Peptides against a protein of PDB entry 5K2M. Designs and how they scored, part 136

Target 1, 273 residues: chain A of PDB entry 5K2M
Amino acid sequence: MRIGITYTVLRREEMAIKERAGEFGEVVMLHEDDLLFPGNYDLDVVIIRNVSHFKALYTARLFESEGIPTVNSSRLIFEAGDKLFATLRLAGKVPVPEWKAALSEGGALRVPDSLGYPLVSKPVFGSWGRLLAKVNDRDSLEAVLEHRKWMKNPLYGIHYFQEFVEKPGRDIRSYVIGGEFVGAIYRYSNHWITNTARGGKAEPCSDPEVEELSVKAWEAFGEGALAIDIFESEKGLLVNEVNPNMEFKNAARVTGADMAGKLVEYAVEVAKT

## One batch from the design tools (peptide; made by RFdiffusion4, then SolubleMPNN)

Design b2_p21_5_s2 (from b2_p21_5, 11 letters changed)
Fold by OpenDDE base, seed 4:
Structure b2_p21_5_s2 (fold): chain B 273 residues (1-273), chain A 21 residues (1-21)
Amino acid sequence: as target 1 above (273 residues)
Amino acid sequence: EEAERRERLEEEERELLSTGE
């Protein structure tokens, strides 16, 4: 078994994945600078750990074009890594925050007619809560839309909105790999954006409802390794988003779950299919 | 170190987003 691991930065996650992969076979670390296509890669599977969503997506697709399966697949990265596409999958299977998408400023200005205020404006791509805006009123909406016009990436012209969900000072991050629930954590923050990357504390979450919902959320995609962000709302649990390029160092530390091992085990399974 | 890493990752993602002209 030859396991490739693509990466941008050697993080704790990549180190853990490398270490665990070494127990299953030969490990080939592939920095982004090492990646040229078409290439002569002798690999049974590639674990995609590029930091950038787009680099991860294209890397996965490029390996797949050479007949090498990837974890995650380019399909999963594409569908799960885009907040709108992920919502489209999730909304058919699990409760999600109320959402609207608009393809123009004129359309976006009508979003409050259905969702009301406050809104959350999200780019369809991006990590760590970047360019998330709590939109409390019309003036704020107009400002966000105006700023989006000056952003260079045309994807900023895709306007994705959610209802603002009042959270109890935390959210839930769960992990499902190959359809198996691996673990979950609470992420505490005093900010409405509860990302642990912004200094939030993590605690273990042991809730059967979270486990069930997480598996159902994964089933909306039906493959791969996903981190799942769940809100505790007045309406119950809501699946906010999923991440096909998950960080798990905090979750692994807090839960004691072998997330790196589970990811590698799944990759080995994919290689054998 | 973790802050510096985040900054680098954010820069890289911004660059990737900016090159989409």
Scores: peptide ipSAE 0.023, ipTM 0.615, DockQ to the pose 0.078; fails the geometry check
Fold by OpenDDE base, seed 5:
Structure b2_p21_5_s2 (fold): chain B 273 residues (1-273), chain A 21 residues (1-21)
Amino acid sequence: as target 1 above (273 residues)
Amino acid sequence: EEAERRERLEEEERELLSTGE
């Protein structure tokens, strides 16, 4: 078994994955600078750990074009890594925050007629709450739309909105790998954007409802390793988004779950199919 | 952790601002 691991930065997650992969076979670490296609890669599977969503997507697709399976697959990265596409998968299977999508400024200005205020403006791509805006009124909506107009990436012209969900000063991040629930954490923050990367505290989450909902959310995609962000709302649990390029350092530390081992085990099973 | 965060932010910024030109 030859296991590739693509990466941008050698993080704690990549070190853990490398260590666990060494128990199953030969490990080939592939920094982004080592990747040139088409290439002659002698690998049974590649674990995709590129930091960039787009680099991860293209790297996965390039290996797949050479007949080498990837974890995650390019399909999963594409569908789960886009907030709107992820919502489309999730909405038919699990409770999600109310949402609207508009393809023009004129359409976006009508979103409050359906969702009301406050609402949240999200780009369809990006991480760590980047370019999230809580929109409390018409003036704020107009300002967000005006700023988006001057952003260079055409994807900023895709206007994705959610209802604002009142949270109890925390959210939940769960992990499902190959359809198995691996663990979950609470992420505490006094800010409406809860993220451990912004200084939030993590604590273990042991809730059977979270486990069940997390597996159902994973089943909406049907493959791979996903981190799942869940809100505790007055309406119950809501699946906010998923991440196909999961960070798990804090979750592994807090829960004691062998997330790196589970990821490698799944990659080995993918290699055998 | 701070260095990792900076590198990720820089990579995502390049993605967001790149026109592909």
Scores: peptide ipSAE 0.020, ipTM 0.637, DockQ to the pose 0.074; fails the geometry check
Fold by OpenDDE base, seed 3:
Structure b2_p21_5_s2 (fold): chain B 273 residues (1-273), chain A 21 residues (1-21)
Amino acid sequence: as target 1 above (273 residues)
Amino acid sequence: EEAERRERLEEEERELLSTGE
């Protein structure tokens, strides 16, 4: 078994994946600078750990074109890494926050007629709460839309909105790999954006409802390794988003789950299929 | 190069800030 690992930066996750992969076969570390296509890669599977959503997507597709399977697949990265496309998959299987999409400013201005205020404006791509806006009124909506007109990337012209969900000062991040629940954590924050990347406490989450919901959310895509962000709301648990490029350093530390090992085991299974 | 540097900085910031996970 020859296992490739693509990466932008050697993080704790990539080090753990490398270590665990070494137990299953030969490991080939591939920095982004090492990747040229078409190429003669002697690999049975590639674990995609590129930081950029788009670099990860294209890297996966390029290896697939060489007949080498990837974890995650380019299909999964494409569908799960776009917030709107992910919502379309999730909404058919699990509870999600109420949402609207608009393709013009004129359409976007009518979103509050159905969602009301406050609402959340999200770009369809990006991580760590980048360009998230809580929109409390018409003036704030107009300001967000005005700024979007001047952004260079045409994807900023795709207007995605959610209802604002009141959270109990925390959210849940769960991990599902190959259809199996691996673990979950609570992420505490005093800010409405609960990303642990803003300094928060993490605690283990042991809730059978979270486990069941996480597996159902994964089944909306039907493959790969996903981190799943879940809100605790007055309406119950809501699946907010999924991430096909999992960060798990803190979740692994807090839960004691061997997330790197589970990812490698799944990659080995994919290689054998 | 600038994109990679940005990605690295975002990762480093994330690692620094994720110490609270």
Scores: peptide ipSAE 0.019, ipTM 0.573, DockQ to the pose 0.073; fails the geometry check
Fold by OpenDDE base, seed 1:
Structure b2_p21_5_s2 (fold): chain B 273 residues (1-273), chain A 21 residues (1-21)
Amino acid sequence: as target 1 above (273 residues)
Amino acid sequence: EEAERRERLEEEERELLSTGE
């Protein structure tokens, strides 16, 4: 078994994946600078750990073009890494926050007629709550739309909105790999944007409802390794988003779960199919 | 953590800028 690992930076996650992969076979570390295609790679599977969503997507697709399966697949990265596309998958299987998409400023201005205020404006891509805006009123909506108009990336013209979910000062991040629930954490924050990367406290989450919902959320995609963000709301648990390029160092530390090992085990299974 | 955050931010910013004219 020859396992490739693509990476931008050797983070704690990549180091753990490398270490665990070494127990299953020969490991080939592939920095982004080393990725040339076509490359005649002799690999049974590639674990995609590029930091960039788009680089991860294209890297996966490039390996797949050479007949090498990837974890995650380019399909999964594409569908799960876009908040709107992910919502489309999730909404058919699990409870999600109420959402609207608009493809113009004029359409976006009508979103409150359906969702009301407050609402959350999200870009369809990006991490760590980047460009998330709580929109409390019409003036704030107009301001967000005005700013988006001047952003160069055409994807900022895709207007994705959610209802504002009142959270109990935390959210949940769970991990499902190959359909198996691996673990979950609470992420605490005094801000409406909960993110451990911004100094939030993480604690273990042991909730059977979270486990069940997380697996169902994964089943909406049906493959790969996903981090799943879940809100505790007055309506119950809501799946907010998924991440096909998951960070898990904090979750692994807090839960003690072998997330790197589970990822490698899944990659080995994928290689054998 | 700040270094990793900065690096991801920079990478995402580069992606955003590269897709702009």
Scores: peptide ipSAE 0.022, ipTM 0.660, DockQ to the pose 0.077; fails the geometry check

Design b2_p21_5_s3 (from b2_p21_5, 11 letters changed)
Fold by OpenDDE base, seed 5:
Structure b2_p21_5_s3 (fold): chain B 273 residues (1-273), chain A 21 residues (1-21)
Amino acid sequence: as target 1 above (273 residues)
Amino acid sequence: EEAEREERLRREEEELLSTGE
């Protein structure tokens, strides 16, 4: 078994994955600078750990074009890494925040007629709460839309909105790998954008409802390793988004779950199919 | 240091995507 691991930065996650992969076979670490296609890669599977969503997507697709399976697959990265496409998968299987998509400024200005205020404006791509806006009124909506006009990427013209969900000063991040629930954490923050990278505390989450919902959310995609962001709302648990390039350092530390081992085990099974 | 580097790389990528440069 020859296991490739693509990466941008050697983080704690990549070190853990490398260590665990060594128990199953030969490990080939592939920094982004080592990747040139088409290439002659002698690998049974590649674990995709590129930091960039787009680099991860293209890297996965390039290996797949050479007949080498990837974890995650390019399909999963594409569908799960786009907030709107992820919502389309999730909405038919699990509770999600109410959402609207508009393809023009004129359409976007009508979103409050359906969702009301406050609402959240999200780009369909991006990480760590970048370009998230809590929109409390018409003036704020107009300002967000005006700024989007001057952003050169055409994807900023895809206007994705959610209802604002009142959270109890925390959210939940769960992990499902190969359909198995691996663990979950609470992420505490006094800000409406909850992110542990912004100084939030993480604590273990042991809730059977979270486990069940997390597996159902994973089943909406049907493959791979996903981190799942869940809100505790007045309406119950809501699946906000998923991440196909999961960070798990804090979750592994807090829960004691062998997330790196589970990821490698799944990659080995993918290699055998 | 790793987290700061990762955040910087993600910022640079998003800037490239936003500016088209």
Scores: peptide ipSAE 0.020, ipTM 0.633, DockQ to the pose 0.074
Fold by OpenDDE base, seed 3:
Parts: C-alpha cells; sequence; structure tokens
Structure b2_p21_5_s3 (fold): chain B 273 residues (1-273), chain A 21 residues (1-21)
C-alpha cells in the first residue's frame, strides 16, 4: 500500500495522519510545490490536506484523472465545500436553519419577506466566518448588497441567507468518517460567530442525538470524511454546515478519539475498492 | 507558529478569492 498525503502546511493533523499512515504502508508526502500534472504517481490512494478549498478540489480531480482515488473525492469537496450546495444536500435529510438564495439584488431585497429579521448573510465559499453579516434591518441589508456589488469575484453575486439562530453561547462540531461517528465537541464563544480558532474553550460532547444527526448529515453526501457544525436552537438541533477539509487537532485532544487513524483506515478501504 | 501559518495561508486564499486574482 502506497499512501500519498498532499499538504500546504505540515500541521499537527498532517503529522498525525503521516504517522498513522506509516502503519499501513509506504507514505509519500506531497507538498503543493511538488505537484505537477500530468505525472507518474505510483500511489494507491491520496489523502487531500491542502488548506485552500479550490486547491484541494483541483488536486483531488487531477489525481482522479490519473486513476488514483482521493480522500476526500473531488465530488465531495465540491458539494460540501460550497455552503449553498451543501445546504441543498442537507435539507433533504436533516433539519437545517431556514435559508433563501437569490441571484440578484432585487431578489435579495425580498428575502426578509419570507425569513424576516434578523437574518445572516453568508458567502457560498470561505472559512472562519469571513464576510458573515448579521442583518438586523433593511438598512443593513442594503449596505451588505451594495458592498457585494463592488467585490470582483462573481461568486459574491450569489446571495445566500439563513435565519439567525440564537445559540446558548456554544455550537457543536462533530466528525463522521466513512459513515462512522468518530466524536464531537462543544465550542464555546461569547460572540455569535463561534470558532475555536478565536480562543474558545472546547469540551467533549457526548449526546446520542448529536451522533444520530451527524451520521444522517454525512449520509446526505454518502462518502468521505466530514466535520459537521450543529446548532442548539429552540427548534432543536440544526445542521448549519459541513467541512470536507477537517481540522481536528482540538477535537482529538479533547475527546481522545484517533481521528487521524480513522481517516487513514478509511483511505485504505477506498484504495481496496 | 503552525496555527499562525495556517491562518496566514487561509487569509491569503481568501484575499485571492475576494480580489478575483
Amino acid sequence: as target 1 above (273 residues)
Amino acid sequence: EEAEREERLRREEEELLSTGE
């Protein structure tokens, strides 16, 4: 078994994946600077750990074009990495926050007629809560839409909105790999945008409802390794988003789960299929 | 140091995406 690992930065996650992969076969570390296509790669599977969503997507597709399977697949990265496309998959299987999409400013201005205020404006791409806006009124909506007109990337013209969900000062991040629940954590924050990268406390989450919901959310895509963000709301648990490029350093530390090992085991299974 | 490097790379990616470059 020959296992490739593509990466931009050698993080704790990539070091753990490398170490665990070494137990299953020969490991080939592939920095982004080493990737040229077409190439003669002698690999049975590639674990995609590029930081960039788009670089991860294209890297996966390029290996697939040479007959080498990837974890995650380019299909999964594409569908899960776009918030709107992910919502379309999730909404058919699990509870999600109420949402609307508009393709014009005129359409976007009518979104409050159905969602009301407050609502959240999200770009369909991006990480770490960038360009998330809590929109409390018409003036704020007009301001967000005006700013979007001047953004150069045409994807900012895709207007995605959610209801604002009141959270109990925390959210849940769970991990499902190959259809198996691996673990979950609470992420505490005093800000409405919860992110562990902003210095929030993480605690283990042991909730059978979270486990069941996480597996169902994964089944909406049907493959790969996903981190799943879940809100605790007055309406119950809501699946907010999924991430096909999981960070798990904090979750592994807090839960003690061997997330790197589970990812490698799944990659080995994919290589044998 | 690794976390700061990761954050810098994510910032660079998002800046590229925002500028269309």
Scores: peptide ipSAE 0.018, ipTM 0.617, DockQ to the pose 0.082; fails the geometry check
Fold by OpenDDE base, seed 2:
Structure b2_p21_5_s3 (fold): chain B 273 residues (1-273), chain A 21 residues (1-21)
Amino acid sequence: as target 1 above (273 residues)
Amino acid sequence: EEAEREERLRREEEELLSTGE
């Protein structure tokens, strides 16, 4: 078994994945600078750990074009890594925050007519709550839309909005790999954007309802390794987003779950199919 | 320090995406 691991930065997660992959076979670490295509890669599977959503997506697709399966697949990265596309998958299977998408400023200005205020404006791509805006009123909406006009990337012209969900000072991040629930954590923050990378506290989450919902959310995609962000709302649990390029160092530390091992085990199984 | 480096790299990438450069 030859296991590739693509990466941008050697993080704690990549180190753990490398270590566990070594138990199953030969490990080939592939920094982004090492990747040229078409290539002649002698690999049975590639674990995709590029930081960039787009680099991860294209890397996965490039390996797949050479007949090498990836974890995650380019399909999963594409569908799960785009907030709108992920919502489209999730909305058919699990409760999600109310949402609207608009393809023009004129359309976006009508979103409050349906969802009211406050809203959350999200780019369809990005991580760590970047370019998230809480839109409390018309003036704020107009400001967000005006700023988006000057962003050169055409994806910023895709206007994705959610209802603002009042959270109890925390959210939940769960992990499902190959359809198996691996673990979950609470992420505490005094800010409406909860992220442990921003200095939030993490605690173990042991809730059967979270486990069940997390598996159902994973089933909306039906493959791979996903981190799942869940809100505790007045309406119950809501699946906010999924991440096909999960960070798990905090979750692994807090829960004691062998997330790197589970990811490698899944990659080995993918290599055999 | 590692988290800050990772955040910087992600910011740089989003800046590239936002500027079209």
Scores: peptide ipSAE 0.023, ipTM 0.679, DockQ to the pose 0.075
Fold by OpenDDE base, seed 1:
Structure b2_p21_5_s3 (fold): chain B 273 residues (1-273), chain A 21 residues (1-21)
Amino acid sequence: as target 1 above (273 residues)
Amino acid sequence: EEAEREERLRREEEELLSTGE
């Protein structure tokens, strides 16, 4: 078994994945600078750990073009890494926050007629709460739309909105790999945007409802390794988003779960199919 | 911090995409 690992930076996650992969076969570390295609790679599977969503997507697709399966697949990265596309998958299987998408400013201005206020404006791409806006009223909506108008990336013209979910000062990040629930954490924040990467506290989450919902959320995609963001709301658990390029160092530390090992085990399974 | 570096890299990607009209 020859396992490739693509990476931008050797993070704690990549180091752990490398170490665990070495127990299953020969490991080939592939920095982004080393990735040339076509490349005649002799690999049974590639674990995609590029930091960039788009680089991860294209890297996966490039290996797949050479007949080498990837974890995650380019399909999964594409569908799960876009908040709107992910919502489309999730909404058919699990409870999600109420959402609307608009393709114009004029359409976006009508979103409150359906969702009401407050609502959350999200870009379809991005991480760590970047460009998330809580929109409390019409003036704020107009301001967000005005700012989006001057952003050059055409993806900012895709207007994705959710209802504002009142959270109990935390959210849940769970991990499902190959359909198996691996673990979950609470992420605490005094801000409506919860993110442990920005100084939020993490604690273990042991909730059977979270486990069940997380697996169902994964089943909406049906493959790969996903981090799943879940809200605790007055109407129950809601799956907010998923991440196909998951960070798990905090979750692994807090829960003690062998997330790197589970990822490698899944990659080995993928290689054998 | 490692997290800050990752955030910078992701931001740089988004900026590149925003300028690459």
Scores: peptide ipSAE 0.025, ipTM 0.681, DockQ to the pose 0.075

Design b2_p21_5_s4 (from b2_p21_5, 12 letters changed)
Fold by OpenDDE base, seed 3:
Structure b2_p21_5_s4 (fold): chain B 273 residues (1-273), chain A 21 residues (1-21)
Amino acid sequence: as target 1 above (273 residues)
Amino acid sequence: DEEEREERLRKEEEELLSTGE
């Protein structure tokens, strides 16, 4: 078994994946600077750990074109890495925050007629809560839409909105790999945007409802390794988003779960299929 | 710091996407 690992930065996650992969076979570390296509890669599977969503997507597709399977697949990265496309998958299987999509300013201005205020404006791409806006009223909505007109990327013209969900000062991040629930954490924050990278405390989450919901959310995609963001709301648990490029160092530390080992085990299974 | 380096790379990607460059 020959296992490739693509990476941009050697983080704690990549070090752990490398170490665990070494127990299953020969490990080939592939920095982004090492990647040229078409190429002659002697690999049975590649674990994709590029930081960039788009670089991860294209790297996966390029290896697939050489007949080498990837974890995650380019299909999963594409579907899960776009917030709107992910919502389309999730909404058919699990509870999600109420959402609307509009393709014009005129359409976007009608969103509050159905969602009401407050609502959240999200870009369909991006990470770490960038360009998230809590929209409390018409004036704020008009301001967000005006600013979007001046952004050069056409994807900013895709207007995605959610209801604003009141959270109990925390959210949940769970991990599902190959259909198996691996673990979950609470992420605490005093800000309405919760992220562990912003200095929030993490604690273990042991809730059977979270486990069941997380597996169902994964089944909406049906493959790969996903981090799942879940809100605790007055109407119950809501799946907010998924991430096909998982950060798990905090979750592994807090829960003691072998996230890296589970990812490698899944990659080995994919290689054998 | 690994976190700082990752954050810089993510910012760079998003800046490129925002500017179309």
Scores: peptide ipSAE 0.026, ipTM 0.716, DockQ to the pose 0.073; fails the geometry check
Fold by OpenDDE base, seed 5:
Structure b2_p21_5_s4 (fold): chain B 273 residues (1-273), chain A 21 residues (1-21)
Amino acid sequence: as target 1 above (273 residues)
Amino acid sequence: DEEEREERLRKEEEELLSTGE
C-alpha cells in the first residue's frame, strides 16, 4: 500500500495522518511544490490536505484523472465546499437554516420579503467566517450588495442568505468519516460567528441527537470525511454547513477520538475498492 | 505559528480570487 498525502502546511493534522498512515504502508508526503501533472505517481490512494479549497479540488481531480482515488474525492470537495451546493444536498435530508439564493442585486433586495430581518449574507466560498455579514436592515443590505459589485470574482455575484439563528453562545462541530460518527465538540464564543480560531473554547459534545443528525448530514453526500457545523436553535438542531477539508486537532484533543486513524482507515478502504 | 500561517495563506488565496491577479 502506497499512501500519498498532499499538503500546503505541515500541521498537527498532517503529522498525525502521516504517522497513522505509516502503519498501513509506505507514506509519500507531497507538498504543493512537488505536484506536477500529468505525472507518473505510483500511489494507491491520496489523502488531500491542501489548505486552499480550490487547490484541494483541482489536486483531487488531477489524481483521479490518473486513476488514483482521493480522500476526499473531487466530487465531494466540490459539493461540500460550496455553501450553496452543500445546502442543496443537506436541505433534502436534514433541517437547515432557512435560506434564499439570488443571482442579481434586484433579486437580493427582495430576499427580506421572504426571510425578514436579521439575515446573514454568505459568500458561497471561503472559510473561518470571512465576508459573513449580519444584515439587520435595508441600509445594511444595500451596503453589502454595493461592496460586492466591486469584487472581481464572479462568485460574489451569487447572493446566498440565511436567516439569522440565535445560538446559545456556542455551536457544534461533529465529524463523520466513511459514514461513521467519530466525535463532536461544542465551540464557545461571545460573537455570533463561532470559530475556535477566534479564541473560542472547545468542549466535548455527547448528544445522541447530534450523532444521528451528523450521520444523516453525511448521508446527503454519501462519501468521504466531513466536519459538520450544527446550530442549536429554538427550532431544534440545524445543519449550517459542512467542511470537506476538516481541521480536527482541537476536536481530537478534546474528545480523545482517533480522527487521523479513522481518516487513514477510510483511505485504505477506498484504495481497495 | 501554524494557525497564523494557514490563515495568511487562506487570505492570500481569497485576495487573488477577489482581484483576479
Scores: peptide ipSAE 0.021, ipTM 0.652, DockQ to the pose 0.074
Fold by OpenDDE base, seed 4:
Structure b2_p21_5_s4 (fold): chain B 273 residues (1-273), chain A 21 residues (1-21)
Amino acid sequence: as target 1 above (273 residues)
Amino acid sequence: DEEEREERLRKEEEELLSTGE
């Protein structure tokens, strides 16, 4: 078996994936600079680890066009990596924060009629809480909308909003690979945007409700490897978002779960299908 | 160091997407 691994930066995750993949077959590391399509790739499966969501998406689709399956698939990356598209999948299966989408400023201005204040403005794409705004009032909403007009990417004209969820100073990140719950962590932060990359501490999360909800959230997509962000709210557990290009070094360290191994095992299964 | 590099790359991408540069 020949396993490709695409990457932008050789992170701890990519190193772990490479190491584990070597136990299953020949590993071909593919830096973004190595990728040219159409190409002559002799690979049974490609694990997509590009940092960029869009580069990951296009890389996956390009390999699929060559008849090479990817983990994650371009379909999954597309649906899970877009916050709105992910919400559309999740909302039918699991509790999610109340949300609204608007396609115009005029529509967006009516969002508080349904969600109230405070609400959270999110771009449909992006990472690490960038361009997230807690919108406390009409003035703030107008400001966010005005700023979006000056952003050149038309995707910023897709207005996605959630209710603001009060969290207990933490959120949960769980990992489901191939439908199997692999592990979960608490991410602690004093900021309303919880992200471990911003200096948050991680602790193991052992909660059967989290496990069950995580699997159900994964089932909304039905394939691949997903990190799942879950909020502890007054309404109970809410699935906030999913990530098809997951970071797991902290979770692996904290839980002791072989996340890299599970990812590789799943990729091998995909290759055999 | 690797996290900072990743953050920079993601930020640069998002900046490019936002500014069209």
Scores: peptide ipSAE 0.024, ipTM 0.686, DockQ to the pose 0.074
Fold by OpenDDE base, seed 1:
Structure b2_p21_5_s4 (fold): chain B 273 residues (1-273), chain A 21 residues (1-21)
Amino acid sequence: as target 1 above (273 residues)
Amino acid sequence: DEEEREERLRKEEEELLSTGE
């Protein structure tokens, strides 16, 4: 078994993946600078750990074009890495926050007629809560839309909105790999945007309802390794988003789960199919 | 430090995408 690992930066996750992969076969570390296509890659599977969503997507697709399966697949990265596309998958299987998409300013201005206020405006791409806006009223909506007009990337013209979910000062991040629930954490924040990278406290989450919902959320995609963001709401648990480029160092530390091992095991399974 | 580096890389990507026509 020859396992490739693509990466931008050798993080704790990539180090752990490398270590675990070495137990299953020969490991080939592939920095982004080393990736040229078409190439003569002798690999049974590639674990995609590029930091960039788009680089991860294209890297996966390029290996797939050479007949080498990837974890995650380019299909999964594409569908799960876009908030709107992910919502489309999730909404058919699990509870999600109420959402609307508009393709114009005029359409976006009508979103409150359906969802009311407050709203959350999200770009369809991006990380770390960037360009998330809590929209409390019409004036704020107009301001957000005005700013979007001046953003050059046409994807900012795709207006994705959710209802604002009142959270109990935390959210849940769970991990499902190959359909198996691996673990979950609470992420605490005093801000409505919960992000552990900004100094939020993480604690283990041992909730059977979270486990069940996480697996169902994964089943909406049906493959790969996903981090799943879940809200605790008055309506119950809601799946907010998924991440096909999961960070898990904090979750692994807090839960003690061998997320790197589970990822490698899944990659080995993918290589054998 | 690693998280900050990753955040910078993601930010740079988003900035590059936002500047493209």
Scores: peptide ipSAE 0.023, ipTM 0.678, DockQ to the pose 0.073

